Peptides against a protein of PDB entry 4N3Y. Designs and how they scored, part 55

Target 1, 83 residues: chain A of PDB entry 4N3Y
Amino acid sequence: ETRDQVKKLQLMLRQANDQLEKTMKDKQELEDFIKQSSEDSSHQISALVLRAQASEILLEELQQGLSQAKRDVQEQMAVLMQS

## One batch from the design tools (peptide; made by RFdiffusion4, then SolubleMPNN)

Design b2_p15_6_s2 (from b2_p15_6, 11 letters changed)
Fold by OpenDDE base, seed 5:
Structure b2_p15_6_s2 (fold): chain B 83 residues (1-83), chain C 83 residues (1-83), chain A 15 residues (1-15)
Amino acid sequence: as target 1 above (83 residues)
Amino acid sequence: as target 1 above (83 residues)
Amino acid sequence: SQLLQELEDLKQLLS
């Protein structure tokens, strides 16, 4: 019966619409999550990069200090040798 | 006493060396962590991109299906009206 | 789609 066919198709249409709405919502939530996750990751990585940079500077300063200390010891030992 | 000064400087040199070694190790660990973290984030984001892409395709298919279903219902209703 | 491209850009940045 044509009438029954129409009723069935109308039901299918409603179901399709419901599924579409659900999927649209799910996609939106996923996009929001990805956006937030990406921003968080970017910020975290930036912070770590800055931290690594600070460590590099500290290492250079320590190397300089070590070299100076070595020279100072050598100089004082030279004085000792003269005594 | 010069001798005592030398001994003190030698101690300071040892301490500086120890700190340098420690800092070098810490820097290396940080770099390794950043590298691993970046790789993990990249992989995770890639997976999310693929997932979002799949959702986009599904939405397009659902929209197409919905449009077709609507047309089918309209066509069947036209038939019904003729009866 | 624009978001996907932005994510790809971020992925490249992290690589």
Scores: peptide ipSAE 0.040, ipTM 0.467, DockQ to the pose 0.023
Fold by OpenDDE base, seed 1:
Formats: sequence, structure tokens, C-alpha cells
Structure b2_p15_6_s2 (fold): chain B 83 residues (1-83), chain C 83 residues (1-83), chain A 15 residues (1-15)
Amino acid sequence: as target 1 above (83 residues)
Amino acid sequence: as target 1 above (83 residues)
Amino acid sequence: SQLLQELEDLKQLLS
């Protein structure tokens, strides 16, 4: 009877250890995924920030150019009326 | 002797089950973190997409305005020279 | 634009 109990407990222990190993593996995979995903996202965001900054500079240049063009038109119109 | 083995195996089984429970909890917390992080990032990106679209429209408008302003200046200059 | 496409791609990656 005690021998049968030992055999049963040995089986249960093996099953528990197998499940533990599987679960630990799954946990490690998730940790690795989080780490990799965070690194990838960080690098992508950095690239997008640089591109957004380039677009911002272009916008500022266009705004400045448009303002200057409007001033030039107004000045030419003034000259026309004074001629 | 067999009794001592049973006691030892029972202790080992309890330890394994405790560790399994802890590991399963940790795994679940990581899964929850991944889910929440993904949802948050998706919503943030959607907001950034909308802002980027607004900037794109503004860029197109500024480009069109600048082109028109240049044409207007050229036309005014032509009128000036013909006066 | 490429920027919008990259943002959409990132959104899909995280979805």
C-alpha cells in the first residue's frame, strides 16, 4: 500500500515537473517577446520622429515661402498702382 | 524507510505545485501586460495617424498656395513691365 | 505618404 502511494506520488511529481517546465518555457517566450517588441517599437518610433521632424521643417519653410510670396505680390501691386 | 520516501515525495510535490502556481500567475500577468500594452499603443498610433493626416492636408494646401502666390507675382510683374 | 503607411504598419504590428 505504501509502495503504491510512492508510485502514485512519483507519477504526480513527474507530471507537475513537466507542466512546470512547459509553463516556465511559455513565460520565458513571453518575456522575450515583450523585450523584442519594445526594442522594435522604440526604434520604429525613433525613425518616425525623425521623419516627422523633417516634415515639420518642410512645413515651416512652406509657410515662410507663402508669407514671402504674399508680401511680394502686395508690393508688386503697390508699384503697379503708383506707376 | 518507504514511509520516509513517501514523506519526501509529498514535500517535493508540494514544492513543485507551489512553484507551478507562482509561475502560472507570473505568466498570466505578462499576458495581461502584453494585451494592455498593445491596446494602448494601437490607440496612440491611431491618434498619431490622424494628426499626420492633418499635417499632410496642411502641407498640400501650403504647396498649392505657394504655387498660386508665385503665379500671382509673375502676373503682376508682367503687368508692371507692360505699363 | 510613406509616413502614414509606416504608422499603419506599426498599428498592424501591435494589433
Scores: peptide ipSAE 0.033, ipTM 0.377, DockQ to the pose 0.018; fails the geometry check
Fold by OpenDDE base, seed 4:
Structure b2_p15_6_s2 (fold): chain B 83 residues (1-83), chain C 83 residues (1-83), chain A 15 residues (1-15)
Amino acid sequence: as target 1 above (83 residues)
Amino acid sequence: as target 1 above (83 residues)
Amino acid sequence: SQLLQELEDLKQLLS
């Protein structure tokens, strides 16, 4: 009977080991997926930030140009009124 | 001629303002998109973290079970050899 | 887990 118990436990041990290996693999695959997803998101966000920065620079330039144009118009109008 | 210059500058001013407004809108839309994308990524990552944690817990349980099973087998084998 | 911590840090960055 003791021999039977040993054999049963050995089988259980093998089954447990198989399940452990499977779970380890599944966990590793999940971690790899998460890592890849995170890297992709990081790259995408970085690209979008750069695009936003470009838009910001353009906006600043346009604002400056608009202000200058307004000043130029005002100056020309002053000349016109004095003539 | 001065009058013509003023009219030209006024037109340029209107055009610059129109472009400015367009650029402001585009920038806002981009920022909104980035914000939404970041929130979506955060939620996804949180869900994946929870799944990874569940797998980790299961793995730990299996490892403990495997170790216990091994000890049980060794104990039974000792009894068998003494008989 | 180092990976889990990195993910938490990223989550925090995105929030």
Scores: peptide ipSAE 0.038, ipTM 0.469, DockQ to the pose 0.021
Fold by OpenDDE base, seed 3:
Structure b2_p15_6_s2 (fold): chain B 83 residues (1-83), chain C 83 residues (1-83), chain A 15 residues (1-15)
Amino acid sequence: as target 1 above (83 residues)
Amino acid sequence: as target 1 above (83 residues)
Amino acid sequence: SQLLQELEDLKQLLS
């Protein structure tokens, strides 16, 4: 019967609308999560990069210091050998 | 005394070397961590992007379905009004 | 969407 068919379609329409609203909400939440996650990751990476840079500087300083210290030792040894 | 000075410098050199090795290790571990973290983030983001895309497709399908369903209902109602 | 493009860019940056 046509009347029954209409009622059935109305129900289907309501169900579809409910699903649509739910999906829209889910998508929005997902996008928000992605945005937040990306920002967090970006900040963390930036911090780690800076830390790595600091380590690099320290390494260079240590290397220079080691070279100088070695030269100093060699010079002192030369003095000893003169006496 | 020069001899004592040399010994002191040798100790300092050893200490500096130890520190250098430690720092080199720490830096390497940091770099490895950054790399791994970046890869993990990239994978996660990719998955989320795909999920968002799927949601987008579903939304479009639902919207089209809703429009069609609405038209169908309207048509059926028109039939009812004819009788 | 704009967000998706930004995410793709970020993904590329991280790779």
Scores: peptide ipSAE 0.039, ipTM 0.466, DockQ to the pose 0.023

Design b2_p15_6_s3 (from b2_p15_6, 11 letters changed)
Fold by OpenDDE base, seed 2:
Structure b2_p15_6_s3 (fold): chain B 83 residues (1-83), chain C 83 residues (1-83), chain A 15 residues (1-15)
Amino acid sequence: as target 1 above (83 residues)
Amino acid sequence: as target 1 above (83 residues)
Amino acid sequence: DELLQELRELRELLS
């Protein structure tokens, strides 16, 4: 019966529409999740980069200090040996 | 004493180096994590997009079918009323 | 990572 067929197709149409809507919603939520997650991670990485840079600066300063300290010791030793 | 100062600076230098190395490693691991996570999510999104497209095609087909079914019912009714 | 390698070498040198 055509009437029954129409009603069946109406049901299928509604089901298909619901599935489409759900799928599109899920996709959007996933995209939003990726965006948020990426932003959070980006901030963390930036903080770590700054930390690494600070450590690098400290390393350079300490190397210079060590070199200077070594020279100072050597100079003191030279003076003592002359006396 | 300068000697003690030198040794202290050596220790500090080693500590600074260790911190720098650790920080850079952590940063790299985080970048790798983001890359992997993004790829995984991208594949999932792509799958969902295909699913949504399939649903959209089905929706269009069902709409056309519904319209045709409606027309068929109307034609049958017209024939019956003429008899 | 070249920098990481250099840091490892520096650590070894300071040990």
Scores: peptide ipSAE 0.044, ipTM 0.404, DockQ to the pose 0.009
Fold by OpenDDE base, seed 1:
Structure b2_p15_6_s3 (fold): chain B 83 residues (1-83), chain C 83 residues (1-83), chain A 15 residues (1-15)
Amino acid sequence: as target 1 above (83 residues)
Amino acid sequence: as target 1 above (83 residues)
Amino acid sequence: DELLQELRELRELLS
């Protein structure tokens, strides 16, 4: 019966639209999560990169200082051997 | 006319279902993206943390070495002054 | 996804 078919289709349409709205909401929440997560990760990575760079610079300075100190000690020993 | 209403509702239902399917597909793609992005970020952060830790350990070693070298030089100078 | 498959089946039914 055509009238019953109309009612059935109306119900199915409402159900489909309800599910669509729910799915769209979920999608939006995921998009928001992605955005926030991306920002957080970016900040953390940037901070770690800066820390790593600062440490590497200091490493180089300390290596140079240590090398120079060793040379100075060797030079003093040479002087001592000559005296 | 009821028959025309049935046809109209069938069309609307098809359209709604098509949109729902598309939205669900998009949602799944976002979920996949989130998973992959999370894994990638985690790996990158872990690698940076390890590098930073290794650098910090080396910094401490170099600082100790430099300090010891300075003390050794001072001791040698003291010996030289006494001789 | 079961729901996605159901939607495809529904679409085919309505075609």
Scores: peptide ipSAE 0.093, ipTM 0.387, DockQ to the pose 0.005
Fold by OpenDDE base, seed 3:
Structure b2_p15_6_s3 (fold): chain B 83 residues (1-83), chain C 83 residues (1-83), chain A 15 residues (1-15)
Amino acid sequence: as target 1 above (83 residues)
Amino acid sequence: as target 1 above (83 residues)
Amino acid sequence: DELLQELRELRELLS
């Protein structure tokens, strides 16, 4: 009968509303997560890039130092051989 | 004396070389990590975007269904009031 | 979200 039909429809409406609300919330949470994840990754990558660049500078300095040290050793050996 | 100086320089050279090798390895590891991290993040974000888009479609469908359900309930209530 | 709020209100109204 009509009264029962109305009650049934009201129930279905509530269920649909609940599902809609849940889905909207889930969507928003996903979007927020994406945004946060992207920002975090970007920050981390930037920090690591800077660290790598610092290492590059150190490497260049070490290479130069190594070359100089090698030359110095060779020079000292030459002196030694003459003694 | 010269011999001792040579030995000292050789030690310093070995130490410098060890440091250089370590730094080169560390740099490469960081670069690899950055690349992998970026790729992983990109994949994750893409997947989440698709999920969010699917949710958007569902939301639109649910909204339409909800509107229809509301109209149906109102129509049934009108019939009820006439009985 | 305004729509979420409206849905919550609708839920309460139907309860």
Scores: peptide ipSAE 0.078, ipTM 0.473, DockQ to the pose 0.008
Fold by OpenDDE base, seed 4:
Structure b2_p15_6_s3 (fold): chain B 83 residues (1-83), chain C 83 residues (1-83), chain A 15 residues (1-15)
Amino acid sequence: as target 1 above (83 residues)
Amino acid sequence: as target 1 above (83 residues)
Amino acid sequence: DELLQELRELRELLS
């Protein structure tokens, strides 16, 4: 009968709604996870970049020091040979 | 004496070079880590995006189903009230 | 989320 059909459809509608809500929640969780993951990665990479830049500065300083030391050795050796 | 100074400078130069090489290695490792981290994150995010998109499709289907079910219920109820 | 709210309202209506 029509009444029974209506009741069945109402049940189906409730079930569909429940599944829809669940799926929406799941999707939102995935989006939140993506966002968080991206932000975490961004921060981590930024920190690592800064560390790398610090190393870059140190490298430049060491390089300059090496050059100067080399020059100093050369000069001292020249003096030694003349003495 | 000058000879001793030269020997000292030579030692300092060797030490500086060793430190420079170490720092260069460390910097390279950091850069490699950044690259790998970025690639891993990119792949993971892409996979999650695909999953989210699958959920999106399902949501659309469920939404359409809900709309249809609602209409069906309304129609059946109208018939019931007329009978 | 407007859709979630609508779904909740619909669920309540059908209960």
Scores: peptide ipSAE 0.084, ipTM 0.472, DockQ to the pose 0.008

Design b2_p15_7_s1 (from b2_p15_7, 8 letters changed)
Fold by OpenDDE base, seed 2:
Structure b2_p15_7_s1 (fold): chain B 83 residues (1-83), chain C 83 residues (1-83), chain A 15 residues (1-15)
Amino acid sequence: as target 1 above (83 residues)
Amino acid sequence: as target 1 above (83 residues)
Amino acid sequence: SSVLEPLEQLEQQLA
C-alpha cells in the first residue's frame, strides 16, 4: 500500500533529520570546547612563560652578584695578607 | 660580612634555579596536555563528521524515495479516477 | 543548517 509507504518514509526522513541535526550540534559543541579549552590553556602557558623569563633574569642577576661577592672576598683576603 | 653575603646569594641562586626548573617543567606538561587533549578531541570530531555525512546521505536517499512514493500515490489516484 | 532547511520544507510539503 503506497500510502503506508509514504508515511513510513516520512517517519524515516524525520528520524534521519533529527539524527543529522543532533550530530551537527554535537560536532559544533566539541569544536567550541576545543577552541575554548585551547584558549584557556594558552593563557596559562603565557603566564608561565613570563614567570620563567622573570626567573631566568633573576638567576642571571644573582649569578653576577655572586661572582662579584666572590671577587670581593678575594680582594679582602689579599688586603689582609698585606697587613 | 662578605662571606655571609656570598652564602646568601648562593642560597638565593639555588632557590631561583629551582623555581625556574619547576616553571619550565610545568609549562612543558601543559603543552603536552594541550597536544594530547586536542588529538583526542580531533578523533571524536572526525567520527562525528563521518556520522553526519552518513546521515546526510541517508536523508537525501529518503527524500528521493519519499518523492517517488508520493508520485506513485498520485499515479494510482489518477488510474482510479479513470476506472 | 543549510542542509536541514530543505529537508524540513520537503517534510511539510509532503505532509
Scores: peptide ipSAE 0.051, ipTM 0.429, DockQ to the pose 0.009; fails the geometry check
Fold by OpenDDE base, seed 5:
Structure b2_p15_7_s1 (fold): chain B 83 residues (1-83), chain C 83 residues (1-83), chain A 15 residues (1-15)
Amino acid sequence: as target 1 above (83 residues)
Amino acid sequence: as target 1 above (83 residues)
Amino acid sequence: SSVLEPLEQLEQQLA
């Protein structure tokens, strides 16, 4: 019966449309999530990079200070040995 | 006292180095996390895209079927009206 | 939405 066939196809169309709409919505939400998460992570990484750079500079300064301190000790000991 | 100064700077250097190593490690872990998470999300999005495409094809087929069914009903009704 | 709009319109016409 053709009338029943039309009604059946209308139902199938609605069901398929609902599924398509849901799929598209889910995809969009995932894309939005990834975008936001990636941006947040990028900011965090940038902050960590800056912190690492600051630590690196500090380490270089401390190394220089340590080297100088060692030289100072050596000089003092040399004076003592000659006296 | 220079000897005490050397010891102090050695401690400071070790502490700064530990902080640098920790920062570098944390950054690497974040980068690895983002990479893995992004790959996983990409796979999921691809799957959803394919599902949406499948639904789209189905909807087109159902639309064609519905249109044909409507035409069939119209034809049947026309025959009835003329008889 | 561009894909869904024609389908939604069809459903409304057939309702």
Scores: peptide ipSAE 0.042, ipTM 0.419, DockQ to the pose 0.009
Fold by OpenDDE base, seed 4:
Structure b2_p15_7_s1 (fold): chain B 83 residues (1-83), chain C 83 residues (1-83), chain A 15 residues (1-15)
Amino acid sequence: as target 1 above (83 residues)
Amino acid sequence: as target 1 above (83 residues)
Amino acid sequence: SSVLEPLEQLEQQLA
């Protein structure tokens, strides 16, 4: 019967619509995830870069200190050898 | 005594050198981590983008199917109303 | 490592 056929098609349409809605939601969630993940990564990397830069500064200071210490040792050694 | 002073400075120099070595190692590890993390994120994001694109294609197909189903329902309804 | 080389040499010299 035509009436039954129409009802069947209406149901199928509803089912398809539900599937579409779900898929659209899933897509949006993926896009949001990508965006958030990208931002989080960027922030984390930036923070780590700053940390690395701080280490670089400390390394420079240590190098300078070591150079000075070397000079001091050499000077004291010279005094010792002359005494 | 000058001798003792020299020995003390030698020890201090060694300690400073050890600290420098450790700091250099730590810096390198951080740099490696940043590099790897960045690459991993990039790959993951690319994969997710492809997934999102696939969803987009499916959405388009579903939309077309829904439109057709709608037309079919309307046509059948018209037939029913005329009978 | 390169920056440490001179220091290591000094330690050896003073030892």
Scores: peptide ipSAE 0.049, ipTM 0.463, DockQ to the pose 0.008
Fold by OpenDDE base, seed 3:
Structure b2_p15_7_s1 (fold): chain B 83 residues (1-83), chain C 83 residues (1-83), chain A 15 residues (1-15)
Amino acid sequence: as target 1 above (83 residues)
Amino acid sequence: as target 1 above (83 residues)
Amino acid sequence: SSVLEPLEQLEQQLA
């Protein structure tokens, strides 16, 4: 009876140990994933920010161009009306 | 001639305006994407952290259980040897 | 858009 109990406990111990090892691995994988995910997101966000900044520059240039174009049109309209 | 030039400038103005509007929209979309991506990543990371914490708790419990099991086995082995 | 408003007005005037 005691022998059987010991064997049972040994089995339970092995099972618990296996689960523990697996859990330790899983935890490490999760931690690594968190780090990797965060880094990847950071890089992507940085790239997107740069793209947005390029867009901003273009916007400013376009605004200036449009303003000049407007002025040019107005001037030519004045010439036309005076002709 | 001047009339033709005015018409050309009007067309250019329209084209520029269209591009400006599109660019403004694109910029806004990028900004929104950055925000959304960051938030999504943050939420995912938080969830993973919680999962890791749960794992940590389990690990601690398993360690304690294993230690107790070991003690129990040792005690039973002592009984067995004394029988 | 506030930026586009003046241009839109001009377009209407020239139309």
Scores: peptide ipSAE 0.049, ipTM 0.464, DockQ to the pose 0.029

Design b2_p15_7_s2 (from b2_p15_7, 8 letters changed)
Fold by OpenDDE base, seed 4:
Order: C-alpha cells, then sequence, then structure tokens
Structure b2_p15_7_s2 (fold): chain B 83 residues (1-83), chain C 83 residues (1-83), chain A 15 residues (1-15)
C-alpha cells in the first residue's frame, strides 16, 4: 500500500534528520573542546615557563651565595690558623 | 670567637647547598612536566581532530541520505496522488 | 549511520 510506504518514509526521514542534527551538535562540541583545550594548554605552559624562569634566577642567586659563603669560610679558617 | 664563626658559616654553607639541590630538582621536575604536558596535549588534539574528521564524513553521508530520502518520499507521494 | 542503512534498504525496495 503506497500510503503506508509514504508514512514509513516520512518517519525515516524524520529519524535521519534527528540524527543529522545530533551529529552536527556533536561536531560543534568537539570543535569547541579542541579550541578551549588548546588555549588552556597554552596558558598553562606559559605560566609554567615563567615559573621555571624564576627558578633559574633563584638558582643563579644561590650559586653566587654559595660561592661567596665558601670564600668567607676559607678566609675565617685562615685567620683561625694563624692565631 | 673565630672558631664559632667558622662553625656557623659551615652550617650556613650546608644549608645553602641543600637549598640549591632542592631548587635544581624542582626545576628539573618543572621542565619534565612541561615537556610531558605538551606532548600529551598534542596527541590528544590530534586524536580529537581525527574524530572531528570522521564526524564530517558522517555528516556528508547523512546529508546525502536525507536528500535522497526526501526525493523518494516526493516520488511516492506523486504516485499516491494520481492513483 | 544507523539510520542510513534502513533508508538504503528501502531505496532498494522501491527501485
Amino acid sequence: as target 1 above (83 residues)
Amino acid sequence: as target 1 above (83 residues)
Amino acid sequence: SSVLAPLEELEQQLA
């Protein structure tokens, strides 16, 4: 019966359209996620780089301090020995 | 008392060295974290891109299917009307 | 994609 076939096709068409809309939404969500994830990663990495740079500065300062401290100890020891 | 001063300096030197070692370790850990995080992000994004591409293909297929289904419905309706 | 298969099948029936 042709009428029944038409009704079946109409239903199938609706179902297909619904699936298409869902897929479109999913795709959009994926794109949004990718974008946001990339931005988040970039920002986080930048922050960590800054932290690493700060640590580098601290390292340099500590190294200088250590060297000076060593010299101071040696000087004091020399004084002690000749006393 | 010079001897006491020397002992104090020795302690300070040890403390400074310990702090330096700690800082060096922390820096290394940060670098490792940055590296790994970057790699993870890259891989994840690549995977998501592939998924998005697959969704695009599916979209195209669905669109074609919808168009054809619509044509089929229209054809059947025409038959029905003239019967 | 699960919707496409039934559509294709129907198209074959109507061909």
Scores: peptide ipSAE 0.036, ipTM 0.464, DockQ to the pose 0.008
Fold by OpenDDE base, seed 2:
Parts: C-alpha cells; structure tokens; sequence
Structure b2_p15_7_s2 (fold): chain B 83 residues (1-83), chain C 83 residues (1-83), chain A 15 residues (1-15)
C-alpha cells in the first residue's frame, strides 16, 4: 500500500534528519575542542619559551661569573707564589 | 674563598644547563603532541564531514521519494472517487 | 542551522 510506503518514508526521513543533526553537532563540538585545545597548548608553550629564555640568560651570566672567578683564583695564586 | 665560589658557580651552571635542556625538551614534546593531535582530529573531522554529506544526500532522496509517494496516494484517491 | 531548517519545517508539515 502506498500509504504504508509514505509512513515508512516519513520514518526514514526523520531518522536521516536526526542522524544529520547529530553528525553536524559532533563535528562542531570536535572543531571547538580542537580550537580550544590548541589555544591552551599555545599558552603553555609560550610559558615554556619564556622560561627557557630566562634560563639561557642565567646560563650566560653564570658562565661569565665562572670565568671571572677562575681569573680571580689565578691572580691570587700568582700573588702567593711571589711571597 | 674564591675556590669555593668557583665550585658554587660550577654547580649553578650545571643546574641551569640541566633546567634549560629540560625546558627545551618539554617544549619540543609539546609542539610535537599538538601537531600530531591536530592531524588526528583533522582526520576525524573529515570522516564526520563525509558522513554528514552522505546523510544530506539521503535526506534529499527521501524527501523526493516522500513527495512522490504522496502524489501517488492522491492519484489513487482520485481514481477511487471516480468509481 | 540553515541546512537543517528546511528539513525541520518539512517534518512539521508532515506531522
């Protein structure tokens, strides 16, 4: 019966529409998640970059201090040898 | 004593180097993770897009079928009224 | 959504 066919098609249409809506919703949620996750990670990386840069500056300063300290020891040793 | 100062600075230098190396490693690992995660998510989104497109095509086909089915019912009703 | 709106309207008409 054509009437039964109509009812069947109505059901299929509703099911297809529900599936489409669900799929589109899932897609949007995934895109939003990726965007948010990427932004959060970007901020974390930025923090690590700043920390690394600070460490590099500290290293350079300590290296200079170490070199100076060694020179000071050498100078003191020279004085002791002269006495 | 200057000698003690040198030893202290050497320790600080090593600690600073270790911290810098660790920070740089962590940064790189995070960047790699973000890249990989983004690629994986992109593939997942692509799959969902294809599914949504397939659902949309199905919906259009079902709508056309439903419209045709309704027309068929109307034609059959017209025949019955004429008999 | 602009894509689903026509389908939802159709469902309402068929209800």
Amino acid sequence: as target 1 above (83 residues)
Amino acid sequence: as target 1 above (83 residues)
Amino acid sequence: SSVLAPLEELEQQLA
Scores: peptide ipSAE 0.040, ipTM 0.418, DockQ to the pose 0.009; fails the geometry check
Fold by OpenDDE base, seed 3:
Structure b2_p15_7_s2 (fold): chain B 83 residues (1-83), chain C 83 residues (1-83), chain A 15 residues (1-15)
Amino acid sequence: as target 1 above (83 residues)
Amino acid sequence: as target 1 above (83 residues)
Amino acid sequence: SSVLAPLEELEQQLA
């Protein structure tokens, strides 16, 4: 009967509405998650970049030191050969 | 002695280089992760949007059906009252 | 919320 059909449609409408609300909530949660995850990763990447830069500076310093040390050894050898 | 200093500096240089390489690798992995995560989330969000749209369409259809059903009931009642 | 408001109103009317 029509009354039963109306009740059925009302139920279906409520179910559909609940699903829509849930879907929209889920979407928002995902968007928030992405935003937060991106920010967290961005900070971590920035930290790594800074660490990499520090390491690079150290490498350059060590290279220069190594070159100098090598030169010092060569100079000492030259002195020893002349003595 | 200078020789020992050179060896020490070489070791330190290798260690620093290894650290730099590791850091750069880690950074790249994080960037790749973010990219992949964002893509995955984007697809999931798109799916949810489509589902929401489908639900919205269904809701509209159900509303129309409900309105029609309600009208049908009213018409039947009117006929019964006149008989 | 803006999108859901009409649906919520409808649910209230159908209740």
Scores: peptide ipSAE 0.037, ipTM 0.409, DockQ to the pose 0.010
Fold by OpenDDE base, seed 5:
Structure b2_p15_7_s2 (fold): chain B 83 residues (1-83), chain C 83 residues (1-83), chain A 15 residues (1-15)
Amino acid sequence: as target 1 above (83 residues)
Amino acid sequence: as target 1 above (83 residues)
Amino acid sequence: SSVLAPLEELEQQLA
């Protein structure tokens, strides 16, 4: 009986060991995944920020141009109306 | 011509504004996604850590049991051989 | 690994 108990415990120990090993592996893979995903996302966000900044600059330039163009039209119309 | 230029600039401004708005929205969505994903992953990792800890405890208990069982077998065998 | 290595050694000894 005792010998049978030893064999049973050996089996249980192996099973537990296998489960622990699997769990540790899964944890490590998950951590690696998070790290890589986070880095990728960070780079993507940075790229989007730069894109947004470029758009902001463009908008400012276009607004200034639009204002000037509007003034030019008004000036030309004034000349025509006074002729 | 100047009037046409104004209209052209207005169109360009609208297009640039739309692009900027889209970019800002995309950025926000990405940030939200990262936040949620990170939280989910963190919780999953925590669960795995707890599982690993439980397995470690089990392994320690089983090892102790196995050692004791082995000693018991040896003792019983000694008794039998000396009979 | 700190826990697994001793367990693997134990399994080898008992095999």
Scores: peptide ipSAE 0.034, ipTM 0.423, DockQ to the pose 0.009

